Peptides against a protein of PDB entry 4J2C. Designs and how they scored, part 22

Target 1, 107 residues: chain A of PDB entry 4J2C
Amino acid sequence: MEDPFFVVKGEVQKAVNTAQGLFQRWTELLQDPSTATREEIDWTTNELRNNLRSIEWDLEDLDETISIVEANPRKFNLDATELSIRKAFITSTRQVVRDMKDQMSTS

## One batch from the design tools (peptide; aimed at target 1 V7 L62)

Design b2_p19_8 (made by RFdiffusion4)
Pose (drawn by RFdiffusion4):
Structure b2_p19_8 (pose): chain A 104 residues (1-33, 37-107), chain P 19 residues (1-19)
Amino acid sequence: MEDPFFVVKGEVQKAVNTAQGLFQRWTELLQDPTREEIDWTTNELRNNLRSIEWDLEDLDETISIVEANPRKFNLDATELSIRKAFITSTRQVVRDMKDQMSTS
Amino acid sequence: STREDEVWTRLHERANAAK
């Protein structure tokens, strides 16, 4: 089989981009004074977070699985480090948006 | 393990659907 980690990584990257876009408009709709647009934008942004959070759990488990069985997966170590790094940074990106959403 | 297969099945189904 081919390893789909990078496929799912790409999916996560696109949802983050979408979330970044919605977060920008979401901030605007609050800072330059309707309700219906705010509600739609808020819940779609949350929809992007739902998919991202879920995907990160699975991707993180795959790293745990690969490390428990290194010979089966034969992953380049640098490549593997970059994978953890993606989960680390993406989790920080998502958390940061939610914090701004909480205070703003 | 069953759990490993389940996780990889989820990722493979999505990779196949992206073709």

Design b2_p19_8_s1 (made by RFdiffusion4, then SolubleMPNN; from b2_p19_8, 13 letters changed)
Fold by OpenDDE base, seed 5:
Structure b2_p19_8_s1 (fold): chain B 107 residues (1-107), chain A 19 residues (1-19)
Amino acid sequence: as target 1 above (107 residues)
Amino acid sequence: SAEEEKILEKLLEKQKKAK
């Protein structure tokens, strides 16, 4: 039986990898306008923002499931170690997204 | 995506379900 949390975790990780690739291209395009078209910049920017938004949405739902477990520990059989791993994933992923968003907002 | 929404829905339902 597959744990739904890890299915979503995997999809978030894929979106993060995609976003990081788009972010790299985004920075390259802005650093040398002579090698970029406005159309490519706009496409890259939009795809990047869409991926980041998708990640944030998934993290909110994952965070909600953790909050439910923490509020009702007797109703679930997840141990403290697994819960900590799930929380760490959300925290670290939010930081990765925040770092990209901060750089985009100051460009 | 629609698939993610369905998975998250199931996840939330299981997480809210009392034993």
Scores: peptide ipSAE 0.084, ipTM 0.685, DockQ to the pose 0.115
OpenDDE base, seeds 1, 2, 3, 4: peptide ipSAE 0.071, 0.065, 0.062, 0.057; ipTM 0.666, 0.665, 0.671, 0.659

Design b2_p19_8_s2 (made by RFdiffusion4, then SolubleMPNN; from b2_p19_8, 12 letters changed)
Fold by OpenDDE base, seed 4:
Structure b2_p19_8_s2 (fold): chain B 107 residues (1-107), chain A 19 residues (1-19)
Amino acid sequence: as target 1 above (107 residues)
Amino acid sequence: SSEEKKVLDKLLKKAEEAK
């Protein structure tokens, strides 16, 4: 049986790639209004927000498992390296999401 | 604990849904 953490991690990574594409388009639409319709701006904005929300939700679940493992490390037998990789992924991904959200809120 | 089991089960469910 595969570790569910890495399966969900993979899904988050896919969602991040999708969000980054949507964010790029969102930026382009706002930078040149002549190439944008209200409909596309609204659609892109909503899709982007939905993707970001999905990512944040999965990150919360992933982060919660870290707390569980750290509370009883002997039970799960995860070494320091693996835990570091898991934590780093959550931290860095949250930063990527935060950066996009910050730019959207200040535009 | 019961709470820990719920968290792990939820993640497992998400993993299965992704397949």
Scores: peptide ipSAE 0.373, ipTM 0.874, DockQ to the pose 0.644
OpenDDE base, seeds 1, 2, 3, 5: peptide ipSAE 0.306, 0.370, 0.316, 0.362; ipTM 0.813, 0.873, 0.818, 0.870

Design b2_p19_8_s3 (made by RFdiffusion4, then SolubleMPNN; from b2_p19_8, 12 letters changed)
Fold by OpenDDE base, seed 3:
Structure b2_p19_8_s3 (fold): chain B 107 residues (1-107), chain A 19 residues (1-19)
Amino acid sequence: as target 1 above (107 residues)
Amino acid sequence: SEEEEKILKKLLEKAKKAK
């Protein structure tokens, strides 16, 4: 059985991929309004926001578990390298989400 | 998803037991 962290990590990564696809479409629709219907814009925006929210929620949970594991890494058989990888994932993913949100808020 | 939530809860449960 896989470590729950990496299972959730995988789900977050899938959500990120989905969000990135939606974000790409979102930008395309805004770049050329003549090719966009209001319905598609609204749908894309909503789906994108939902994905981003889901990602952020999962990251919060993952971050919480990291804090707990860091208090007693031996109990979970985690070394510094693995903890670093987990932290890096959260940090980098938050940045990806933030970048998309920043662009959405300024449009 | 429901499965994801279950996995998250397992992860959180394990972590909280360590406190």
Scores: peptide ipSAE 0.235, ipTM 0.789, DockQ to the pose 0.110
OpenDDE base, seeds 1, 2, 4, 5: peptide ipSAE 0.223, 0.221, 0.228, 0.227; ipTM 0.781, 0.779, 0.783, 0.784

Design b2_p19_8_s4 (made by RFdiffusion4, then SolubleMPNN; from b2_p19_8, 12 letters changed)
Fold by OpenDDE base, seed 2:
Structure b2_p19_8_s4 (fold): chain B 107 residues (1-107), chain A 19 residues (1-19)
Amino acid sequence: as target 1 above (107 residues)
Amino acid sequence: SEEEKKLLEKLLEKQKAAK
């Protein structure tokens, strides 16, 4: 059976890829309104926000597991290397989401 | 999602049971 963290990690990564595609389209639609319908703008915006929200939720849950492990390292079988990898994933993914959200908030 | 919540719970339970 796969590592549950890895499974969630994979789902987050899929959501990130989807969000990045939606973000690209969102940018294109807003930069050239003549090629955009209101329906597509609304759909794209909603889908993008939903994906970002989903990612943030998952990262929050993943981060909680990290905190639990760090509070009692002897109770868990994660070594320093694996823990660092998991933390790095959360940190980098949060940055990716933040970058998209920052651009959306300034448009 | 609920599925992901269950996965996280499994992770925690397995880690707690390890030691």
Scores: peptide ipSAE 0.048, ipTM 0.652, DockQ to the pose 0.155
OpenDDE base, seeds 1, 3, 4, 5: peptide ipSAE 0.034, 0.035, 0.037, 0.038; ipTM 0.636, 0.647, 0.636, 0.640

## One batch from the design tools (peptide; aimed at target 1 V7 L62 R86)

Design b2_p20_1 (made by RFdiffusion4)
Pose (drawn by RFdiffusion4):
Structure b2_p20_1 (pose): chain A 104 residues (1-33, 37-107), chain P 20 residues (1-20)
Amino acid sequence: MEDPFFVVKGEVQKAVNTAQGLFQRWTELLQDPTREEIDWTTNELRNNLRSIEWDLEDLDETISIVEANPRKFNLDATELSIRKAFITSTRQVVRDMKDQMSTS
Amino acid sequence: SREYTDEERATLLKEFREEH
């Protein structure tokens, strides 16, 4: 088989990008005074977070699985470090948006 | 990095979802 981690990583990347875009408009709709547009934007943004959060759980498990069985997966260590790094950074990106959504 | 067709990418994503 081929390892799909980077495929799913790509999917997470696109959803973050989408979420970043919705978050920008979401901030605008609040700072320059309708209800219907705000509601749609809010819930689609949450929809992007739902997919991202779920994908990150699975991706993080795959790292746990690879480390428990290194010979089967034969992953370059640097590549593996970059994988954890992506989860770390992407979780931070998602958390930050939710915090701004909570206070704003 | 390798570029995937739509069908190839969908297949890999589906296999990953089935494994999890």

Design b2_p20_1_s1 (made by RFdiffusion4, then SolubleMPNN; from b2_p20_1, 11 letters changed)
Fold by OpenDDE base, seed 1:
Structure b2_p20_1_s1 (fold): chain B 107 residues (1-107), chain A 20 residues (1-20)
Amino acid sequence: as target 1 above (107 residues)
Amino acid sequence: MKVYSEEERQKLLEEFRKKM
């Protein structure tokens, strides 16, 4: 059976890619209002926020799995390398989300 | 887009504990 961590990781990665595309479009729409409709701006903004929220939720769950593993290292038998990879993924993804959110909040 | 409830979250974590 599949490791649930990787299932969620895959979903997060897809959502990040989607969010990055939406963020790029959001930036373009705001920088050149002549090419933008209010409808598209609102749609893009809402979809972007929804994706970011989804990612944040999944990252919280992934972070909790790490806590569970660290509390029971013998049960899960994950080596240090794998655990580090998982932690790095969460940390880097949180940073990506934070960067987008920061730019949206200052716009 | 999948929306999780708190119950669904707990279920996911429980499944994780069982399957690892």
Scores: peptide ipSAE 0.195, ipTM 0.759, DockQ to the pose 0.125
OpenDDE base, seeds 2, 3, 4, 5: peptide ipSAE 0.062, 0.069, 0.055, 0.064; ipTM 0.648, 0.653, 0.642, 0.650; seed 4 fails the geometry check

Design b2_p20_1_s2 (made by RFdiffusion4, then SolubleMPNN; from b2_p20_1, 11 letters changed)
Fold by OpenDDE base, seed 1:
Structure b2_p20_1_s2 (fold): chain B 107 residues (1-107), chain A 20 residues (1-20)
Amino acid sequence: as target 1 above (107 residues)
Amino acid sequence: MKVYSEEERKELLEEFRKKM
């Protein structure tokens, strides 16, 4: 069976793309209220937050899988390069999420 | 992409369930 890490990774990547789109729209709506309805602002904000929370949850799960693999290297036989790639993905994605959250919290 | 055996996958999931 395929490595489940990449399945979740794919889901996270899609959610990140969605969040980035929502974030862009959120920014536009707040910068130009004349083009925005309160309904769209609220919807966009809520959807964005939901996506970000979903991503964060998945990243926690992915991080745990790494811990499990590292604790049982002989069972899962992942090389150092692959582990580094996985860790880098989690780290960089967390940063992307954090940046969006920080901007939302200061608005 | 690594391909897991059925047993390896089950072990990973079981360990995951224990910790989460």
Scores: peptide ipSAE 0.090, ipTM 0.705, DockQ to the pose 0.115
OpenDDE base, seeds 2, 3, 4, 5: peptide ipSAE 0.046, 0.041, 0.049, 0.052; ipTM 0.624, 0.611, 0.666, 0.642; seed 3 fails the geometry check

Design b2_p20_1_s3 (made by RFdiffusion4, then SolubleMPNN; from b2_p20_1, 11 letters changed)
Fold by OpenDDE base, seed 5:
Structure b2_p20_1_s3 (fold): chain B 107 residues (1-107), chain A 20 residues (1-20)
Amino acid sequence: as target 1 above (107 residues)
Amino acid sequence: MKVYSEEERKELLEEFRKKF
């Protein structure tokens, strides 16, 4: 029986990796207009935004699981270290998303 | 982009609750 948290976590991690690749390409396209078409810029931008939104959605669900555990600590015997790791993953991932979004909004 | 319906999201959370 697989923990649903780690299922979603794995999907988020994959989406983050994809987003980072798209972000790198996005940066390259904007830095060298001579090699960039508007079509590729638009596609890359849209794909990047879609991935970021997907991550944010999954993070909301992951965050909800944290709330459920914290609301019923007696029912959900989750190790404090594990809970901390789960929280850290959500926080750090949100920061990664925010950093990319901030750079996109200032371009 | 991942899309959850309200039912799917509820199911995910219920599965989590059943884990413990």
Scores: peptide ipSAE 0.082, ipTM 0.653, DockQ to the pose 0.174
OpenDDE base, seeds 1, 2, 3, 4: peptide ipSAE 0.043, 0.076, 0.061, 0.060; ipTM 0.625, 0.664, 0.661, 0.663

Design b2_p20_1_s4 (made by RFdiffusion4, then SolubleMPNN; from b2_p20_1, 11 letters changed)
Fold by OpenDDE base, seed 1:
Structure b2_p20_1_s4 (fold): chain B 107 residues (1-107), chain A 20 residues (1-20)
Amino acid sequence: as target 1 above (107 residues)
Amino acid sequence: PKVYSEEERQKLLEEFRKKF
């Protein structure tokens, strides 16, 4: 069995890449309305929000695994470096999502 | 992207506990 943390991490990474592409297009559409249709704006906005929500949900699950490990250090003999990497991934990814959400909320 | 139900979330956590 592969480590489920890495499975979800991979899915999150893909969703982040997708979201960043959608965010870029969202920005372009709003900055130059002459190149945008209402349909594309709505579609892009909805897809972006869906991706961001999906990422946030996955990050909650990943964060819970960290809590479980830290609450049971004897049972889960996870390398300290790996644990740090996992924490850093969650923190940095949350920041990426937050930045996009902040931009959307102010537009 | 994949959207987890509560059941799927619990399954993920259970699989995690089994791995270690």
Scores: peptide ipSAE 0.054, ipTM 0.636, DockQ to the pose 0.181
OpenDDE base, seeds 2, 3, 4, 5: peptide ipSAE 0.040, 0.045, 0.040, 0.040; ipTM 0.621, 0.627, 0.622, 0.627

Design b2_p20_2 (made by RFdiffusion4)
Pose (drawn by RFdiffusion4):
Structure b2_p20_2 (pose): chain A 104 residues (1-33, 37-107), chain P 20 residues (1-20)
Amino acid sequence: MEDPFFVVKGEVQKAVNTAQGLFQRWTELLQDPTREEIDWTTNELRNNLRSIEWDLEDLDETISIVEANPRKFNLDATELSIRKAFITSTRQVVRDMKDQMSTS
Amino acid sequence: SKEEEIEAEEQEKYEEYLEE
């Protein structure tokens, strides 16, 4: 088999980009005074977070699985470090948006 | 750098997946 981690990583990258875009418009709709557009934007942004959060759980499990069985997966260590790093950074990106959404 | 090469390869693999 081929390892699909990077494929799913790419999917997460796209959803983050989409979330970033929605978050920008979401901030605007609040700072320059309708209800229907705000509601749609809010829930779609939450939809992006749902997908991202779920994908990160699975991706994080794959790292746990690879480390428990290194010979089967034969992953370059640098590549593996970058994988954890992606999860770390992406989780921070998502958490930050939600915090701004909570206060704003 | 090695990390940059890995990231470039990852991107190429993703683009190939989208083409298919």

Design b2_p20_2_s1 (made by RFdiffusion4, then SolubleMPNN; from b2_p20_2, 10 letters changed)
Fold by OpenDDE base, seed 5:
Structure b2_p20_2_s1 (fold): chain B 107 residues (1-107), chain A 20 residues (1-20)
Amino acid sequence: as target 1 above (107 residues)
Amino acid sequence: SKVEEILKKQKEKVEEALKR
């Protein structure tokens, strides 16, 4: 079977972009109450949280598979550079998500 | 979802490799 990691990576990246868009709208709604309705605030907040949660779940699953591969290097002939790239992707993506979550928690 | 299916396939591949 083909390694599906790169496909998942792409999907996660798209999800991050979506979350960032929602986050931007979320900040705008909170900054200008005159243009914000309670309904839109609630919708945006919920959609954002759901997206972030989904991303985190996907990252956990990816991280788990990577951990298994790392624990069995002889069974999986994954290039060290590629492995590093994959790990870096998870780490950086988690940071992006965390940054948004931190700002939401303080609002 | 598509992502979920892809992730499932990834896990399956890992599991199959571990069985060998």
Scores: peptide ipSAE 0.057, ipTM 0.677, DockQ to the pose 0.042
OpenDDE base, seeds 1, 2, 3, 4: peptide ipSAE 0.030, 0.023, 0.047, 0.046; ipTM 0.599, 0.600, 0.664, 0.653

Design b2_p20_2_s2 (made by RFdiffusion4, then SolubleMPNN; from b2_p20_2, 11 letters changed)
Fold by OpenDDE base, seed 4:
Structure b2_p20_2_s2 (fold): chain B 107 residues (1-107), chain A 20 residues (1-20)
Amino acid sequence: as target 1 above (107 residues)
Amino acid sequence: SEVDKILEEEEKKVEEYLKK
């Protein structure tokens, strides 16, 4: 039995970085309509939503890895600190996604 | 995805382990 957490975490981190860049551009486009076309707004919005969805999906995968480890403490032997760090990563990432989604919903 | 496949395999192992 293997621990797939690190694999998914890497993908999440990359997607978060991409989403943050897209979110910044999305904000800029909406703040200055003179420099924004509907096509770019739609593209940016779509790419941002896709990235956020990807992150959310991966976070579910990360939750599964946590469940696997917690269900098999004798096999994985992760200390409480490592498990806490993993859970904190999931929680903080979900908050980042939620913040972006909230702003998109109100704009 | 490959990650999903890994997770599915691990979940099956967990289920089998928990049944014992």
Scores: peptide ipSAE 0.035, ipTM 0.413, DockQ to the pose 0.032
OpenDDE base, seeds 1, 2, 3, 5: peptide ipSAE 0.021, 0.022, 0.020, 0.033; ipTM 0.534, 0.552, 0.403, 0.407

Design b2_p20_2_s3 (made by RFdiffusion4, then SolubleMPNN; from b2_p20_2, 11 letters changed)
Fold by OpenDDE base, seed 5:
Structure b2_p20_2_s3 (fold): chain B 107 residues (1-107), chain A 20 residues (1-20)
Amino acid sequence: as target 1 above (107 residues)
Amino acid sequence: SKEKEILEKEEKKVKEAEEK
């Protein structure tokens, strides 16, 4: 049986990759209107927002699991190294999502 | 998420055991 954290981590990573692809297309569509239809812009925008929302939801859940483990270190037997890795993943992923959202809000 | 569900269940068990 696989570690449940890594299952969710894998899902988040897949969603990030998808979002980055959609973000790239979104940028291209806005930069060259001659290659863009309203339908494609709307579809790309909606898919991108849905992916970003999905990531944020999973990160919120993962962040709560970190808090639970930190509150009960002896019960869950997670060493400091692994805990740091999990925290780093959440922090770095949030930054990636934030960067995309910031650019979308200014366009 | 699956991770959250599992950890929340374990946390509940710990709290219930401490209250007894």
Scores: peptide ipSAE 0.056, ipTM 0.567, DockQ to the pose 0.030
OpenDDE base, seeds 1, 2, 3, 4: peptide ipSAE 0.046, 0.049, 0.047, 0.048; ipTM 0.551, 0.542, 0.559, 0.550

Design b2_p20_2_s4 (made by RFdiffusion4, then SolubleMPNN; from b2_p20_2, 9 letters changed)
Fold by OpenDDE base, seed 5:
Structure b2_p20_2_s4 (fold): chain B 107 residues (1-107), chain A 20 residues (1-20)
Amino acid sequence: as target 1 above (107 residues)
Amino acid sequence: SKEKEILEKEEEKVKEYLKK
C-alpha cells in the first residue's frame, strides 16, 4: 500500500488553478457586460461549477488518504507535523472552494 | 465518477478558453 496523498493532491492543485482562472474570467464577464455574451457566461459558469465539484470530490479522496495514513502511521512514517500539513492543505483548499462558491451563489 | 471523466475530457477546452 503506497501513500496516496500526493497523487490526489496533484490533481487537486491542477483543478484549483483551473477553477481560479475560470473564476477570474467569470468575474470579469459579470463586471463588464460589454465583453460578455450570455453563452460565454453560461459556459464559464458551468465549467467553473464543474471544476469546483471536481475539487470537492478529490478533497473527499484526500480525507480518505488521511484516514489510511492515520490508521497506519508507522507504515507511512509520517509524524504529527506532516499529518498536520496535509490536513491544513485540505482545510485551506476547502476554504478556497467555499469562497468561490459563496460569490457565485450571491450572483 | 462518470461526471469526473466528462470534466477531464473538457480540460483542454477550458485551457484554450483561459488563454484567450
Scores: peptide ipSAE 0.238, ipTM 0.792, DockQ to the pose 0.033
OpenDDE base, seeds 1, 2, 3, 4: peptide ipSAE 0.026, 0.034, 0.189, 0.139; ipTM 0.530, 0.545, 0.764, 0.723; seed 2 fails the geometry check

Design b2_p20_3 (made by RFdiffusion4)
Pose (drawn by RFdiffusion4):
Structure b2_p20_3 (pose): chain A 104 residues (1-33, 37-107), chain P 20 residues (1-20)
Amino acid sequence: MEDPFFVVKGEVQKAVNTAQGLFQRWTELLQDPTREEIDWTTNELRNNLRSIEWDLEDLDETISIVEANPRKFNLDATELSIRKAFITSTRQVVRDMKDQMSTS
Amino acid sequence: STREEEVWTRLFEKAEEEEE
């Protein structure tokens, strides 16, 4: 089989981009004074977070699985480090948006 | 393991859907 980690990584990258876009409009709708648009934007942004959070759990488990069985997966170590790095950074990106959503 | 198969199935399902 082919390893789909990078496919799913790509999917997570797109949802983050979408979330970034919605977060920008979400901030605007609050800082330059309707309810219906705010509600739609808020819940779609949450929808992007739901997909991202879920995908990150699975992707993180794949790293745990690969490390428990290195010979089966034969992953380049640098490539593997970059994979953990993606999860680390992406989790930080998502957390930060939610924090701004909580205070703003 | 069963769990490993389940996790990888979810990634493959997403890859298959991306190909469509």

Design b2_p20_3_s1 (made by RFdiffusion4, then SolubleMPNN; from b2_p20_3, 10 letters changed)
Fold by OpenDDE base, seed 3:
Structure b2_p20_3_s1 (fold): chain B 107 residues (1-107), chain A 20 residues (1-20)
Amino acid sequence: as target 1 above (107 residues)
Amino acid sequence: SMEEEKVLKKLEEKAEEAKK
Protein backbone atom coordinates (compact mmCIF):
# COMPACT_ATOMS: atom_id res chain seq x y z
CA MET B 1 0.00 0.00 0.00
CA GLU B 2 1.50 3.25 -1.18
CA ASP B 3 0.35 6.77 -0.45
CA PRO B 4 -0.77 8.18 -3.78
CA PHE B 5 0.36 11.62 -2.72
CA PHE B 6 3.99 10.66 -2.92
CA VAL B 7 3.56 8.90 -6.21
CA VAL B 8 2.02 11.94 -7.80
CA LYS B 9 4.61 14.09 -6.09
CA GLY B 10 7.25 12.04 -7.79
CA GLU B 11 5.62 12.50 -11.14
CA VAL B 12 5.43 16.21 -10.59
CA GLN B 13 9.10 16.28 -9.73
CA LYS B 14 9.96 14.44 -12.91
CA ALA B 15 7.82 16.82 -14.90
CA VAL B 16 9.58 19.75 -13.29
CA ASN B 17 12.94 18.35 -14.29
CA THR B 18 11.72 17.88 -17.82
CA ALA B 19 10.31 21.36 -17.91
CA GLN B 20 13.55 22.83 -16.67
CA GLY B 21 15.42 21.13 -19.45
CA LEU B 22 12.97 22.34 -22.01
CA PHE B 23 13.09 25.81 -20.56
CA GLN B 24 16.84 25.87 -20.82
CA ARG B 25 16.67 24.84 -24.45
CA TRP B 26 13.95 27.38 -25.05
CA THR B 27 16.15 30.15 -23.74
CA GLU B 28 19.08 28.96 -25.81
CA LEU B 29 17.05 28.91 -28.97
CA LEU B 30 15.85 32.42 -28.38
CA GLN B 31 19.29 33.68 -27.46
CA ASP B 32 20.89 32.42 -30.65
CA PRO B 33 18.43 32.32 -33.50
CA SER B 34 21.11 31.13 -35.89
CA THR B 35 21.09 27.77 -34.17
CA ALA B 36 17.34 27.51 -34.05
CA THR B 37 14.72 26.39 -36.48
CA ARG B 38 11.16 27.53 -36.22
CA GLU B 39 10.14 23.93 -35.86
CA GLU B 40 12.35 23.35 -32.86
CA ILE B 41 11.26 26.58 -31.24
CA ASP B 42 7.63 25.68 -31.69
CA TRP B 43 8.15 22.15 -30.48
CA THR B 44 10.11 23.21 -27.44
CA THR B 45 7.63 25.89 -26.56
CA ASN B 46 4.72 23.55 -26.89
CA GLU B 47 6.34 20.78 -24.89
CA LEU B 48 7.31 23.19 -22.20
CA ARG B 49 3.85 24.64 -21.89
CA ASN B 50 2.32 21.21 -21.81
CA ASN B 51 4.64 20.13 -19.05
CA LEU B 52 3.94 23.21 -17.02
CA ARG B 53 0.23 22.73 -17.44
CA SER B 54 0.51 19.14 -16.33
CA ILE B 55 2.43 20.16 -13.27
CA GLU B 56 -0.10 22.79 -12.35
CA TRP B 57 -2.92 20.33 -12.73
CA ASP B 58 -1.29 17.80 -10.46
CA LEU B 59 -0.44 20.45 -7.92
CA GLU B 60 -4.06 21.44 -7.74
CA ASP B 61 -5.04 17.87 -7.05
CA LEU B 62 -2.33 17.48 -4.46
CA ASP B 63 -3.34 20.70 -2.82
CA GLU B 64 -6.93 19.60 -2.70
CA THR B 65 -5.98 16.42 -0.90
CA ILE B 66 -4.19 18.47 1.70
CA SER B 67 -7.36 20.39 2.33
CA ILE B 68 -9.20 17.13 2.73
CA VAL B 69 -6.65 15.84 5.20
CA GLU B 70 -6.77 19.03 7.19
CA ALA B 71 -10.52 18.81 7.34
CA ASN B 72 -10.37 15.24 8.56
CA PRO B 73 -7.34 14.97 10.80
CA ARG B 74 -8.61 12.01 12.75
CA LYS B 75 -9.23 9.99 9.65
CA PHE B 76 -5.87 10.40 7.98
CA ASN B 77 -3.65 10.79 11.02
CA LEU B 78 -0.86 12.76 9.38
CA ASP B 79 1.46 14.54 11.74
CA ALA B 80 2.22 18.20 11.44
CA THR B 81 5.66 17.59 10.00
CA GLU B 82 4.39 15.49 7.14
CA LEU B 83 1.67 17.95 6.37
CA SER B 84 4.18 20.75 6.36
CA ILE B 85 6.39 18.90 3.93
CA ARG B 86 3.50 18.34 1.58
CA LYS B 87 2.50 21.97 1.71
CA ALA B 88 6.04 23.12 1.19
CA PHE B 89 6.37 20.97 -1.88
CA ILE B 90 3.33 22.49 -3.47
CA THR B 91 4.35 26.00 -2.59
CA SER B 92 7.89 25.69 -3.85
CA THR B 93 6.89 23.87 -7.00
CA ARG B 94 4.29 26.46 -7.84
CA GLN B 95 6.97 29.07 -7.50
CA VAL B 96 9.26 27.23 -9.88
CA VAL B 97 6.49 26.97 -12.43
CA ARG B 98 5.55 30.59 -11.97
CA ASP B 99 9.10 31.70 -12.58
CA MET B 100 9.30 29.86 -15.85
CA LYS B 101 5.93 31.09 -16.97
CA ASP B 102 6.85 34.65 -16.13
CA GLN B 103 9.96 34.44 -18.24
CA MET B 104 8.10 32.90 -21.12
CA SER B 105 5.47 35.61 -21.09
CA THR B 106 7.99 38.41 -21.30
CA SER B 107 8.40 39.08 -25.02
CA SER A 1 -17.83 13.13 1.93
CA MET A 2 -18.46 11.83 -1.51
CA GLU A 3 -16.61 14.72 -3.04
CA GLU A 4 -13.61 14.06 -0.87
CA GLU A 5 -13.64 10.46 -1.90
CA LYS A 6 -13.73 11.44 -5.54
CA VAL A 7 -10.67 13.61 -5.12
CA LEU A 8 -8.76 10.87 -3.39
CA LYS A 9 -9.86 8.38 -5.97
CA LYS A 10 -8.70 10.63 -8.75
CA LEU A 11 -5.32 10.98 -7.15
CA GLU A 12 -5.11 7.26 -6.74
CA GLU A 13 -5.85 6.83 -10.40
CA LYS A 14 -3.10 9.24 -11.30
CA ALA A 15 -0.76 7.30 -9.10
CA GLU A 16 -1.66 4.06 -10.79
CA GLU A 17 -1.17 5.58 -14.19
CA ALA A 18 2.22 6.83 -13.16
CA LYS A 19 3.29 3.33 -12.25
CA LYS A 20 2.67 2.11 -15.77
Scores: peptide ipSAE 0.374, ipTM 0.861, DockQ to the pose 0.676
OpenDDE base, seeds 1, 2, 4, 5: peptide ipSAE 0.358, 0.355, 0.365, 0.273; ipTM 0.855, 0.854, 0.857, 0.802

Design b2_p20_3_s2 (made by RFdiffusion4, then SolubleMPNN; from b2_p20_3, 11 letters changed)
Fold by OpenDDE base, seed 3:
Structure b2_p20_3_s2 (fold): chain B 107 residues (1-107), chain A 20 residues (1-20)
Amino acid sequence: as target 1 above (107 residues)
Amino acid sequence: SSKEEEVLKKLLEKKEKALS
């Protein structure tokens, strides 16, 4: 039986990887717009935003699970180390998303 | 995505019982 947190974590990680690829292409297109059509620029931008939004929604849900566990830690089979790992994942991923969003908003 | 949502819902539903 899979840990539900890790399932979502895996999906978030995939979305992050996808977003990073799209972000790289997005930056390339903006550096030299002649390298692609307007359609590609729009598609890349839209896909990137969609991925970032998906990640943010998943992180909110994951964050909620943390709060639930912390409300009754003895009920759940999670030690302090595992809880810290989960928190760190959420925090670091939020930062990654924030960094991309910040760059998109300033371009 | 659908599987992810289902798993997440189960996680939240089971764990939320501890909050209330």
Scores: peptide ipSAE 0.025, ipTM 0.591, DockQ to the pose 0.097
OpenDDE base, seeds 1, 2, 4, 5: peptide ipSAE 0.024, 0.024, 0.024, 0.024; ipTM 0.573, 0.588, 0.567, 0.578

Design b2_p20_3_s3 (made by RFdiffusion4, then SolubleMPNN; from b2_p20_3, 9 letters changed)
Fold by OpenDDE base, seed 3:
Structure b2_p20_3_s3 (fold): chain B 107 residues (1-107), chain A 20 residues (1-20)
Amino acid sequence: as target 1 above (107 residues)
Amino acid sequence: SAREKEVLKKLEEKAEEAKS
């Protein structure tokens, strides 16, 4: 049996990778409109936003599990190191999402 | 607790969806 946290973490990581690819394309399309169709821009933008939204949603769920563990650490077989790793993942991923969103909002 | 079970259930559901 696999820990649901890491399964969802894996999905978040996939979504992040996808989003980063879409973000790169989004940037390229906006930098050189001659290489871009309106359809591709719209599609890329929408896909990017959808991925970011998905990531944020999953991060909320993952974050809730942290709260549960911290409320009763003795109940769960997680040491401080593992808990820190889980927290760090959420924090760093939120930052990655925030950075992309910030750049999108200024374009 | 009820909250714990709910959160874990939701996460497990997401995990199962990811595997499919």
Scores: peptide ipSAE 0.358, ipTM 0.860, DockQ to the pose 0.650
OpenDDE base, seeds 1, 2, 4, 5: peptide ipSAE 0.340, 0.342, 0.348, 0.273; ipTM 0.853, 0.853, 0.856, 0.805

Design b2_p20_3_s4 (made by RFdiffusion4, then SolubleMPNN; from b2_p20_3, 8 letters changed)
Fold by OpenDDE base, seed 3:
Structure b2_p20_3_s4 (fold): chain B 107 residues (1-107), chain A 20 residues (1-20)
Amino acid sequence: as target 1 above (107 residues)
Amino acid sequence: SAREEEVLKKLLEKAEEAKK
């Protein structure tokens, strides 16, 4: 049986990769407006925001599982190392999202 | 607990959706 944490983690990672691609395009379009239509800019911006929102939502769910495990560590067969890895993933991914959001909020 | 089951259920649902 597959651990749902890793499945969702995988989806988050895919969304991050997608967001990073969209973010790259977003920056390119804004740096040279002649290379893009308004429609592409709007689409890229919207898709990027949607991806970031999706990531944040999934991270909240993943974070809740951490709280559950920490509340009853003996119930779950997770050692300290595994728990640390899961926490680190959430923390680092939130930072990646935050960095993109911060740049999007500044023109 | 009820909260635990709810969270795990939700995560499981997301996992299943992702596998489609």
Scores: peptide ipSAE 0.296, ipTM 0.839, DockQ to the pose 0.665
OpenDDE base, seeds 1, 2, 4, 5: peptide ipSAE 0.274, 0.221, 0.286, 0.233; ipTM 0.827, 0.769, 0.833, 0.783

Design b2_p20_4 (made by RFdiffusion4)
Pose (drawn by RFdiffusion4):
Structure b2_p20_4 (pose): chain A 104 residues (1-33, 37-107), chain P 20 residues (1-20)
Amino acid sequence: MEDPFFVVKGEVQKAVNTAQGLFQRWTELLQDPTREEIDWTTNELRNNLRSIEWDLEDLDETISIVEANPRKFNLDATELSIRKAFITSTRQVVRDMKDQMSTS
Amino acid sequence: AATREDEVWNRLYAKAAAAA
């Protein structure tokens, strides 16, 4: 089989981009004074977070699985480090948006 | 452990097939 980690990584990257875009408009709709648009934007942004959070759990489990069985997966170590790094950074990106959503 | 591994990879493969 081919390893789909990078495919799913690409999907997470797109959703983050979408979330980033919605977060920007979401901030605007609050800072320059309707309800219907705010509600739609808020819930779609949350929809992006739902997908991202789920995908990150699975991707993080795959790293745990690969490390428990290194010979089967034959992953380049640098490539593997970059995978964990993606999870780390993406989790931080998502957390940061939610914090701004909570205070703003 | 193997069952869990298959479940996780199947989710990634299913998502990759949908992206294709």

